# Designs tried in a protein design run: peptides against a protein of PDB entry 6B9H. Part 55

Target 1, 151 residues: chain A of PDB entry 6B9H
Amino acid sequence: AELCESLLTWIQTFNVDAPCQTVEDLTNGVVMAQVLQKIDPAYFDENWLNRIKTEVGDNWRLKISNLKKILKGILDYNHEILGQQINDFTLPDVNLIGEHSDAAELGRMLQLILGCAVNCEQKQEYIQAIMMMEESVQHVVMTAIQELMSK

## One batch from the design tools (peptide; made by RFdiffusion4, then SolubleMPNN)

Design b2_p17_8_s2 (from b2_p17_8, 9 letters changed)
Fold by OpenDDE base, seed 1:
Structure b2_p17_8_s2 (fold): chain B 151 residues (1-151), chain A 17 residues (1-17)
Amino acid sequence: as target 1 above (151 residues)
Amino acid sequence: STQDIIEQIQKAIEEKK
C-alpha cells in the first residue's frame, strides 16, 4: 500500500537500531517501539520498551502480542499526554499485521505513530524532517495527518 | 497547531513542483 511504503520511508529517518528496510521488518513491532521511544523517551521509557519481545523471528503470535502492547501504548499516550488530539477512528488490525504482514493495516499503525510525532513536544523537529523528504512521500504524510486530525 | 503543520507541508510540496 502507498501509505505503508511512504510511512516506512518516514520511519527509516529515525535511524533506530532494529532492521527497518522492509514491511516484514516492521511486523514484530520492535522498530515501532524504538521509534516511539525516540518520540517521547520519558513516556516510552526503557521499562516500557523492555516489555516488547525481541528476537521474535517468524512467530506471528509473539508479533501480535508486541503489536497489541504498542497499540495500547499509542492510545494511552494520546489520552494521557496528547489530550486526545489524535483521532483513533479506525484502529489497525494487529492480528492481520502479525499473521499476514498486511501492509494496509501496518500503514494504519504507522499513521498513529505519525500522529504522535507531529503532536509531541518536539513536533517542530519532526515537521522539519518531513518537509525535507521527497515530494511524493510528503504528500502521503500530509494526507495521513489530515485524516488523523479530521472529525 | 495541527492546521499550521498541514499548511506548511502543503506549501513545501508545492514549492518542490
Scores: peptide ipSAE 0.042, ipTM 0.681, DockQ to the pose 0.777
Fold by OpenDDE base, seed 3:
Structure b2_p17_8_s2 (fold): chain B 151 residues (1-151), chain A 17 residues (1-17)
Amino acid sequence: as target 1 above (151 residues)
Amino acid sequence: STQDIIEQIQKAIEEKK
């Protein structure tokens, strides 16, 4: 999916330790958790990160478990820190991500992380980085931000 | 234009504070 591929490119700019080259690499949630820690290490601290299982292989149940924790973390962060700035009426289906590597649903999950980045304390740095991305990717990312911020 | 989109995004973020 276009959204997922563009946001994968965006995710790669964080240079996390976990492999993040393919859609499949993101389905276990480890990359997403590490990205969130970079966005706000005070909130997504080591204790939070340690709740995410790192060696899940192809175990879709463990993937879903990780993804549920990450989604909860994002929603809690939005409510507790960001002041509910993200439109969360359409949540990703983490079951489809974990079981089927559904790119569309994964894209929605990454979109929520994008929302965290553009609303966090260092939002201007992330916005500037997005403005320097390749035009086709930038367009998709910016459209995704607009959708999140719409009332 | 791309610039228009950027401005719209910035406006949307500011409206959300």
Scores: peptide ipSAE 0.030, ipTM 0.639, DockQ to the pose 0.111
Fold by OpenDDE base, seed 2:
Structure b2_p17_8_s2 (fold): chain B 151 residues (1-151), chain A 17 residues (1-17)
Amino acid sequence: as target 1 above (151 residues)
Amino acid sequence: STQDIIEQIQKAIEEKK
């Protein structure tokens, strides 16, 4: 999916410790958790990160468990910190991500993380990073942001 | 604002063309 591939490229700019080269690499949630910690380490602190299991392997049940925690964290962050500026009407199906590596649903999850980045305290840094990306990626990111803020 | 972000990104895309 175009959304997922573009946002995967965007996720890679965070240079997290976990492997993040493929869609499959993102399905256990570890990369996403590390990215969220970079976005707001005060909210997504070590205690929060420690709730995410890192040695998941191919266990789709453990993947789903991690993804559910991450999704909850994102939604809580949007409500408590961002002031509900993100439209989360259509939530990603974490079951499809964990069990089937569904790229479309993964794209929706990454889109929520994008929403956190462009609304956080360091939003200007992430905006500048997006402005330096390849045109096709910028287009997808812009469209994704527009969708997030639409009412 | 988020709208400003969108406008800035859009401007950047146009400038690259």
Scores: peptide ipSAE 0.034, ipTM 0.675, DockQ to the pose 0.868
Fold by OpenDDE base, seed 4:
Structure b2_p17_8_s2 (fold): chain B 151 residues (1-151), chain A 17 residues (1-17)
Amino acid sequence: as target 1 above (151 residues)
Amino acid sequence: STQDIIEQIQKAIEEKK
């Protein structure tokens, strides 16, 4: 999926510790959690991050468990910190991500993280970074933001 | 254009503050 591919490229700009080269690398949620911590380390603090199981391997049940925690964190962050600045959006099916590495659903998950970045305290820095991305990727990313925030 | 999208997004962000 074009959305997932572009957002994977965007995720890679965070230079997290966990491997983040492939779609499969993202399915256990560890990269996502580390990205969220970079976005807002006060909210997604070490205590929150410690709830995400590392070294899950190919265990899709553990992946899904992690992804559910991450999705909850994103939704709670949007409600508690971002003040519902992201419109009601179709939630990703984390079961499909964890069990099948579904790129479309993963794209939706990454899109929610993108929403966190462009609404957080450092939103302008993230927006500026996006503006420096390769044009085709930039277009997809910016369109994804628009979907989240358009009235 | 991409620039148009950027401007629209920036506007949307400001409107939701």
Scores: peptide ipSAE 0.031, ipTM 0.647, DockQ to the pose 0.109

Design b2_p17_8_s3 (from b2_p17_8, 10 letters changed)
Fold by OpenDDE base, seed 3:
Structure b2_p17_8_s3 (fold): chain B 151 residues (1-151), chain A 17 residues (1-17)
Amino acid sequence: as target 1 above (151 residues)
Amino acid sequence: STQEIIQQIQAAIEARR
């Protein structure tokens, strides 16, 4: 999906330790967790990150378990730190991500992470990074932000 | 321009806080 591919490109700018070249690389949640730690290391601290299993392989149950923890973390962060500014009426289906590598649902998950980045304390840094992205990718990212922030 | 749209989004985000 276009949303997923564009946000994958955005995720790659974080230069996390975990492989993040393909949609499949993101399905275990490890990259997402590392990105969230970069966004707010005080909230998504090492103790939080250590709850995400890194040796998952193709085990879709473990992927789903990780993704559920990440989704909860995002929602809690939005409510506790960001003041509930993200429209989360339609949440990503982590079962479809973990079991089927569903790109559309993965894109929705990455969209929530994008929401964290553009609302966090260092939001100006991330907005500036988006301004430097290729125009086609930038357009998708901008649209995703607008959708998240609308009610 | 695309850059102007980003700036508008930035301003809107800041206005919500």
Scores: peptide ipSAE 0.161, ipTM 0.753, DockQ to the pose 0.113
Fold by OpenDDE base, seed 1:
Structure b2_p17_8_s3 (fold): chain B 151 residues (1-151), chain A 17 residues (1-17)
Amino acid sequence: as target 1 above (151 residues)
Amino acid sequence: STQEIIQQIQAAIEARR
């Protein structure tokens, strides 16, 4: 999906330690967890990150377990820190992500992370990074932000 | 431009706070 591919490109700008070249690389949640830690290391601290299993392989059950924890973290962050400034009503189906690598649902989850980035304390840094991206990617990211704001 | 739109979106986000 166009949303997923563009947000994958955006995710790659974080330069996390975990491989993040393909949709499949994101399905275990490790990249997403590391990105969230960069967004707000005080909230998504090392103790939180350590709850995400890193050696998952092709075990879709473990992927889903990680993804559920990450989604909960995003929702809790939205409520506790961001004051519900991002959309948490249209939630991604983490089962489809973990078991089938569903790009559309993965795009939805990355969109929630995008919402965290553009609303966090360092939001200006992330906005500036987006403004430096390729125009076609910028457009998709902008549309994703607009969708979050409209809900 | 897209960059201008992003700036406008950021302003709107801040206004919601």
Scores: peptide ipSAE 0.164, ipTM 0.757, DockQ to the pose 0.110; fails the geometry check
Fold by OpenDDE base, seed 5:
Structure b2_p17_8_s3 (fold): chain B 151 residues (1-151), chain A 17 residues (1-17)
Amino acid sequence: as target 1 above (151 residues)
Amino acid sequence: STQEIIQQIQAAIEARR
């Protein structure tokens, strides 16, 4: 999906330790957890990150377990820190991400992380980084932000 | 331009706080 591929490109700008070259690399949640820690290390601290299993292999049940923890973290962050400024009109189906590497649902998950970045304390830095992205990718990211903020 | 729209979105985000 276009959304997933563009947001994968955006995720790669964080230069996290975990491999993040393909959609499949994101399905275990490890990259997403490391990105969230970079966005707000005070909230997504080392204790939170340590709850995410890193060596899950192809075990889709463990992937789903990680993804559920990450989704809960995002929702709690929106409520407790961001003041519910991000509209959660459609939540991603983490079962489809873990079992089938569903790109559309993964795109929705990454969109929620994008919402965290553009509303966090360091939002100006992330917005500036987006403004320097390739035009085609920038357009998709911008549209994703608009969808989160205007619906 | 797309960058101008991003700037407008930034302003809108700040206005919500």
Scores: peptide ipSAE 0.152, ipTM 0.749, DockQ to the pose 0.110
Fold by OpenDDE base, seed 4:
Structure b2_p17_8_s3 (fold): chain B 151 residues (1-151), chain A 17 residues (1-17)
Amino acid sequence: as target 1 above (151 residues)
Amino acid sequence: STQEIIQQIQAAIEARR
């Protein structure tokens, strides 16, 4: 999916420790968790990160477990820290991500992380980074932001 | 340009704070 591919490119700019070259690399949630920690290390702290299992292999049940924790973290972050600045919409199906590596649903998950980045305390840094990206990626990111923020 | 649109979105985000 175009959304997933563009946001994968965006995710790669974070230079996290976990492999993040493919859609499959993201399905266990480890990259996403590390990205969230970079976005707000005070909220997504070491204690939070330690709840994410890092050695899940191909175990889709463990992937889903991680993804559920991450999704909850994102939703809680939106409520507790961001003041619900992101609109309510259809949430990603983490079962499809974990079990089938569904790119469309993964794209929606990454979109939520994008929402965290562009609304967090360091949002200017992330917005500026987006402005330096390839124009085609910028377009998708912009559209994704608009969808999140539209009233 | 896309960057201009992003800047507009940035402004809108700030306005929502």
Scores: peptide ipSAE 0.152, ipTM 0.749, DockQ to the pose 0.112

Design b2_p17_8_s4 (from b2_p17_8, 9 letters changed)
Fold by OpenDDE base, seed 1:
Structure b2_p17_8_s4 (fold): chain B 151 residues (1-151), chain A 17 residues (1-17)
Amino acid sequence: as target 1 above (151 residues)
Amino acid sequence: STEEIIQQIQEAIAKRR
């Protein structure tokens, strides 16, 4: 999926500690949780991050558990901090991500994280980072932002 | 705003062409 691959490239710019080279690397939610902490460490603090299990392996049930927590965190952040600026009418199916590594659904989840980045307190910093990315990635990111914030 | 974000990215793409 073009959305997933481009947003994976975007996610890699955060330089998190967890491996983040492949779609499979993102399915346990650890990378996503670490990215969210970078976006807003006051909200996604260490206590929040510690609720995400890091030693998941191939256990799809644990992946889904992590992903559900992360999705809830994103939605709560949107409502409590961002003032519902992100359109969440189409939510990713975390079951498909955890059990089948569904790239399309993973792309949707990364899109929600993108929404957090471009609306957070340091949004201008992340916008500038996007402006430095490869053109094809910039195009996909722009389209993804438009879709999220069109409503 | 959303409009400003999109415009900035669009302009960045245009500058590379």
Scores: peptide ipSAE 0.157, ipTM 0.756, DockQ to the pose 0.910
Fold by OpenDDE base, seed 3:
Structure b2_p17_8_s4 (fold): chain B 151 residues (1-151), chain A 17 residues (1-17)
Amino acid sequence: as target 1 above (151 residues)
Amino acid sequence: STEEIIQQIQEAIAKRR
């Protein structure tokens, strides 16, 4: 829960158009997709973003579908752009996120997005933003980066 | 590198205490 809450705070710094105030707001994947587009708009372009269904509501099947697309995008981005720098041995269970709003699994999903941010071309901008966050959030983010990048 | 990122964040935390 701490991981998810801290990374939710981090996600809010992106100022995306979609609501991003609660864990439930993130379960449909729309916020995550918009964040990824900000991280690398050349890779996560408008065509990619348009594949993510909006107006999902409480439809857990649609949530899972979106989350699967996002997870695939992250993994492909790591392979094609980042050079496989992220440890993907512990992937989030998108079924638990979509169907049950599982905060722990959502935290792992956001952790993967964090990995994209701190390894992308504009990584220094995101690192600087993290340096200005509240200490408690910085601690969780730091730990999350260490875990994600460890071999 | 990851280590450099961690060091930068740790330094920022220390400076604000």
Scores: peptide ipSAE 0.120, ipTM 0.732, DockQ to the pose 0.896
Fold by OpenDDE base, seed 4:
Structure b2_p17_8_s4 (fold): chain B 151 residues (1-151), chain A 17 residues (1-17)
Amino acid sequence: as target 1 above (151 residues)
Amino acid sequence: STEEIIQQIQEAIAKRR
């Protein structure tokens, strides 16, 4: 999906330690967790990150478990830190991501992370980083943000 | 343009607050 492809490109700008070149690389949630830690290391601290199982391999049950924790973290972050600015949004189906590598649902998960970035303490830095991306990606990112914040 | 896109992003963020 276009959303997933563009947001994968965006995710790659974080330069996390975990492999993040393909959609499959994101399905275990490890990249997402590391990105969230960069977004707000005080909230998504080492204790939080340690709850995410690494070296999951192809175990879709473990992937789903990680993704559920990440989704919960995002929702809690929005409630506790961001003032619910992006709540009341259609949630991604983490089962489809973990079991089937569903790109559309993965895109929606990454969209939630994008929402965290553009509403966090360093939101302006992330907006400036988006300025350095290809215009086509910028357009998708803009649309994704607008969709999140329209509710 | 890039600037227009960023302005739209910023406007969207501002509207939510």
Scores: peptide ipSAE 0.140, ipTM 0.742, DockQ to the pose 0.115; fails the geometry check
Fold by OpenDDE base, seed 5:
Structure b2_p17_8_s4 (fold): chain B 151 residues (1-151), chain A 17 residues (1-17)
Amino acid sequence: as target 1 above (151 residues)
Amino acid sequence: STEEIIQQIQEAIAKRR
């Protein structure tokens, strides 16, 4: 999916420790958790990150468990820190991400992380990074932001 | 705001053309 591929490119700009070259690399949630910690290390602290299991291999049940924790963290962050700046939308199906590597649902998950980045304390740094991206990717990212925060 | 973010990105795209 176009959304997933563009946001994968965006995720790669964070230079996290976990492998993040393919869609499959993102399905265990480890990359997502490390990105969220970079976005707001005071909220997504080391204790939070340590609840995400590493080295899950092909165990889709463990992937789903991690993804559920991450989704909850994102929703709590939006409510407690960002003041509910996202609009009504259908949440990503983490079961499809963990069990089938569903690119459309993964794209929606990454879109929520994008929402955290462009609304956090360091929002201007992430906006500037987006402004430096390739035009086609930049367009998809912009559209994703519009969908999250505009009617 | 969302409008400000979108405007900045749109201006960056326009500058490249």
Scores: peptide ipSAE 0.132, ipTM 0.739, DockQ to the pose 0.929

## One batch from the design tools (peptide; made by RFdiffusion4, then SolubleMPNN)

Design b2_p18_1_s1 (from b2_p18_1, 8 letters changed)
Fold by OpenDDE base, seed 4:
Structure b2_p18_1_s1 (fold): chain B 151 residues (1-151), chain A 18 residues (1-18)
Amino acid sequence: as target 1 above (151 residues)
Amino acid sequence: SPLSEETRRFFQELLAQS
């Protein structure tokens, strides 16, 4: 999916420790958790990150477990910190991500993380970084942000 | 390009709201 591909490119700019080259690399949630910690380390602190299992392998049940925790974290962050600035009417299906590596649903998940970045304390820096990306990626990111911010 | 101008304008406006 175009959304997933563009946001994967965006995720790669974070240079997290976990492998993040493919869609499959993201399905266990470890990369996403590390990205969220970079976005707001005070909220997504070490205690939170430690709840995400890193040795998941191909166990889709463990992937889904991680993804559910991450999704909850994102939603809680939106509610508690961001003041519900993100429209969450369409949530990603983490079951499809974990079990089938569904790129479309993964795109939705990454879109929520994008929402966190463009509303966090360092939102200006993240926006400026996006503006340095390839124009086609910027366009997808723009559309994704517009969808999140719409009511 | 039109695409570049559209996205540039969007993010500039987004920055202005930050």
Scores: peptide ipSAE 0.668, ipTM 0.934, DockQ to the pose 0.844
Fold by OpenDDE base, seed 3:
Structure b2_p18_1_s1 (fold): chain B 151 residues (1-151), chain A 18 residues (1-18)
Amino acid sequence: as target 1 above (151 residues)
Amino acid sequence: SPLSEETRRFFQELLAQS
């Protein structure tokens, strides 16, 4: 819960078009996809983003479908671009996110996106932005990064 | 504070490696 809430605050700094005020807002994956496009628009390009359904509503099957695509994109990005810097031994359960809005699993998903940001070409800018956030959020982000980079 | 110094040093090291 603390991980999810802190990373939700972090996600809000991206100022994406989709609503991103609550945990429920993130469960369809649209915000996450838009954030990934901002992180690396050459990799997460418009063609990739267009594979994510935007009008999902409460359809948990469509949410899960989107989340699976996003998770695959993150993992591929880690292997192809980031040089496998992210620990993928424990992956988020996208079924729990889509069907039950599970905050703990959503936190794990956002943690993977954090890994993309702090390892991408513009990582210096994202790290500096994190250093301007509330101390409590910074501490959670630090712990999350440490967990991602652990062997 | 100790917490503030811990997080500051962490991100400073992370920047140094970037």
Scores: peptide ipSAE 0.666, ipTM 0.933, DockQ to the pose 0.899
Fold by OpenDDE base, seed 5:
Structure b2_p18_1_s1 (fold): chain B 151 residues (1-151), chain A 18 residues (1-18)
Amino acid sequence: as target 1 above (151 residues)
Amino acid sequence: SPLSEETRRFFQELLAQS
């Protein structure tokens, strides 16, 4: 999916420790958890990160468990810190991500993380970083933000 | 390009809201 591909490119700019080259690399949630910690380390602290299992292999049940925790963290962050700035009318199906590596649903999950970045305390820095990306990627990111911020 | 101008304007406006 175009959304997933563009946001994968965006995720790669965070230079996290976990492998993040393919869609499948993201399905266990480890990369996403590390990205969230970079976005707001006071909220997504080490205690939060330690709840995410890192050695899950191909176990889709463990992947889904991680993804559920991450989704909850994002939603709680939106409510408690961002003040409900993200439109969560259509949440990603983490079962499809964990079991089938569904790119469309993974794109939705990454879109929520994008919402965290462009609304957090360091929003200016993340927006400026996006403005340095490839033109076509910027357009997809713009559309994704517009969808999140629409009311 | 039109695409560049559209995205530039969008993110500039987004920055202005911060």
Scores: peptide ipSAE 0.667, ipTM 0.934, DockQ to the pose 0.838
Fold by OpenDDE base, seed 2:
Structure b2_p18_1_s1 (fold): chain B 151 residues (1-151), chain A 18 residues (1-18)
Amino acid sequence: as target 1 above (151 residues)
Amino acid sequence: SPLSEETRRFFQELLAQS
């Protein structure tokens, strides 16, 4: 999916420790958790990150468990810190991500993380960083933000 | 290009709101 591919490119700009070259690399949630910690380390602190299992392998049950925790963290962050600036009426299906590596649903998950970045305390820096990306990627990101922040 | 100008304007406006 175009959304997933563009947001994967965006995720790669965070230079996290976990491998993040493919869709499959993101399905265990470890990369996403590390990205969220970079976005707001006070909220997504080390104690929160330690609840995400890193040695998951191909265990889809463990992947889903991690993804559920991450999704909950994103939604709680939106309510507690961002002031409900993200439209979450259509949530990603983490079961499809964990069990089938569904790129469309993964794209929705990354879109929620994008919403965190462009609304967090360092939102100016993240927006400016997006403006340095490839033009085609910027356009997809713009569309994703518009969808996310629309009522 | 129209694509680049539209996108640039969007993010500039988003920055103005931040």
Scores: peptide ipSAE 0.668, ipTM 0.934, DockQ to the pose 0.912

Design b2_p18_1_s2 (from b2_p18_1, 6 letters changed)
Fold by OpenDDE base, seed 4:
Structure b2_p18_1_s2 (fold): chain B 151 residues (1-151), chain A 18 residues (1-18)
Amino acid sequence: as target 1 above (151 residues)
Amino acid sequence: SAMSEETRRFFEELLAKA
């Protein structure tokens, strides 16, 4: 999916420790958790990150468990820190991501993370970084932000 | 391009609100 591909490119700019070259690399949630920690390390602190199982391999049950924790973290962050500025009425299906590597659902998950970035304390820096990306990525990111911020 | 200008304006406006 175009959304997933563009946001994967965006995720790669974070230069996290976990491999993040393919869609499959993102399905265990480890990259996403590390990205969230970079976005707000005070909220997504070491205690939170330590709840995400690393080296899950192909165990889709462990993937789903991680993804559920990450999704909960994002939603809690939106409620507790961001003041519910993100419209999350359409949640990603983490089961499809974990078990089937569903790119469309993964894209929606990454979209929520994008929402965290453009609303966090360092939102100006993240927005400016996006403005330096390829035009095609910028367009997808713009559309994704518009969808999140729409009421 | 028109798309580039559109996206640029969007993010500039977003920055203005930041």
Scores: peptide ipSAE 0.631, ipTM 0.917, DockQ to the pose 0.892
Fold by OpenDDE base, seed 3:
Structure b2_p18_1_s2 (fold): chain B 151 residues (1-151), chain A 18 residues (1-18)
Amino acid sequence: as target 1 above (151 residues)
Amino acid sequence: SAMSEETRRFFEELLAKA
């Protein structure tokens, strides 16, 4: 999906330790967890990150477990830190991500992470970084932000 | 392009609110 591919490109700019070249690379949640830690290391601290299992392989049950923790973390962060600025009436289906590598649902998950970045304490730096990306990616990111903040 | 200018203005306005 266009949303997923564009946000995958955005995720790659974080230069996390885990492989993040393909949709499949993101389905275990490890990359997403590492990105969230970079966004706000005080909230997504080492103790939080250590709850995400890193050696998952193709075990879709473990993937889903990780993804549920990550989604909860994002929603809690939105409530506790961001002040409920993210529209979450339609949440990603983590079962489809973990079991079927569903790109559309993964795109929705990455969109929530984008919401964290553009609303966090370092939001100015993340917005400026997005402005340096390819035009096609910028357009998708813009649309994604607009959707997140619309009510 | 028109899309480029639209996108640029969006992020500049977003930065202004940051």
Scores: peptide ipSAE 0.631, ipTM 0.917, DockQ to the pose 0.906
Fold by OpenDDE base, seed 5:
Structure b2_p18_1_s2 (fold): chain B 151 residues (1-151), chain A 18 residues (1-18)
Amino acid sequence: as target 1 above (151 residues)
Amino acid sequence: SAMSEETRRFFEELLAKA
């Protein structure tokens, strides 16, 4: 999916420790958890990150467990810190991500992380970084932000 | 391009609100 591919490119700009070159690399949630920690390390602290299992392999049940924790973290962050600025009525299906590597649903998960970045304390820096990306990626990111903030 | 200018204006507006 175009959304997933563009946001994968965006995720790669965070330079996290975990491999993040393919859609499959993101399905265990480890990259996403590390990105969230960079976005707000006070909220997504080391104790939070340590709840994410890193040695998952191809175990889709463990992937789903991680993804559920990450989704909960994102939603709690939106409500507690961001003031519910993200429209989350259409949530990603983490079962499809973990079991089938569904790119469309993964794109929706990454979109929620994008929402965290462009609304967090360091929002200016993340927005400016997006403005330096390729035009095609910028367009997809713009559309994704518009969808997140629509009422 | 037209798309580039539109996108630029969008993010500039977003920055103004930040």
Scores: peptide ipSAE 0.632, ipTM 0.917, DockQ to the pose 0.852
Fold by OpenDDE base, seed 2:
Structure b2_p18_1_s2 (fold): chain B 151 residues (1-151), chain A 18 residues (1-18)
Amino acid sequence: as target 1 above (151 residues)
Amino acid sequence: SAMSEETRRFFEELLAKA
């Protein structure tokens, strides 16, 4: 999916420790958790990150478990910190991500993380970084942000 | 391009609100 591929490119700019080259690399949630910690380390602190299992392998049950925790974290962050600036009417299906590596659903998960970045305390830095990305990626990111903020 | 300019303006406006 175009959304997933563009947001994967965006995710790669965070330079997290976990592998993040393919869609499959993101299905265990470890990259996403590390990205969220970079976005707001005070909220997504080490205690929160430690709840995400890192050695998951191909165990789809463990992937789903991680993804559920991450989704909850994003939604709680949106409510508690961001003031509900993200549209959460169409949430990603974490089962499809964990079991089938569904790129479309993964794209929706990454879109929520994008919402966190462009609304967090350091939103200016993240927006400026996006403005330096490839035009095709910028366009997809713009559309994704518009969808999140439209209520 | 027109798309590039529109995209640029979008993020500039987003920055202005930030």
Scores: peptide ipSAE 0.632, ipTM 0.918, DockQ to the pose 0.863

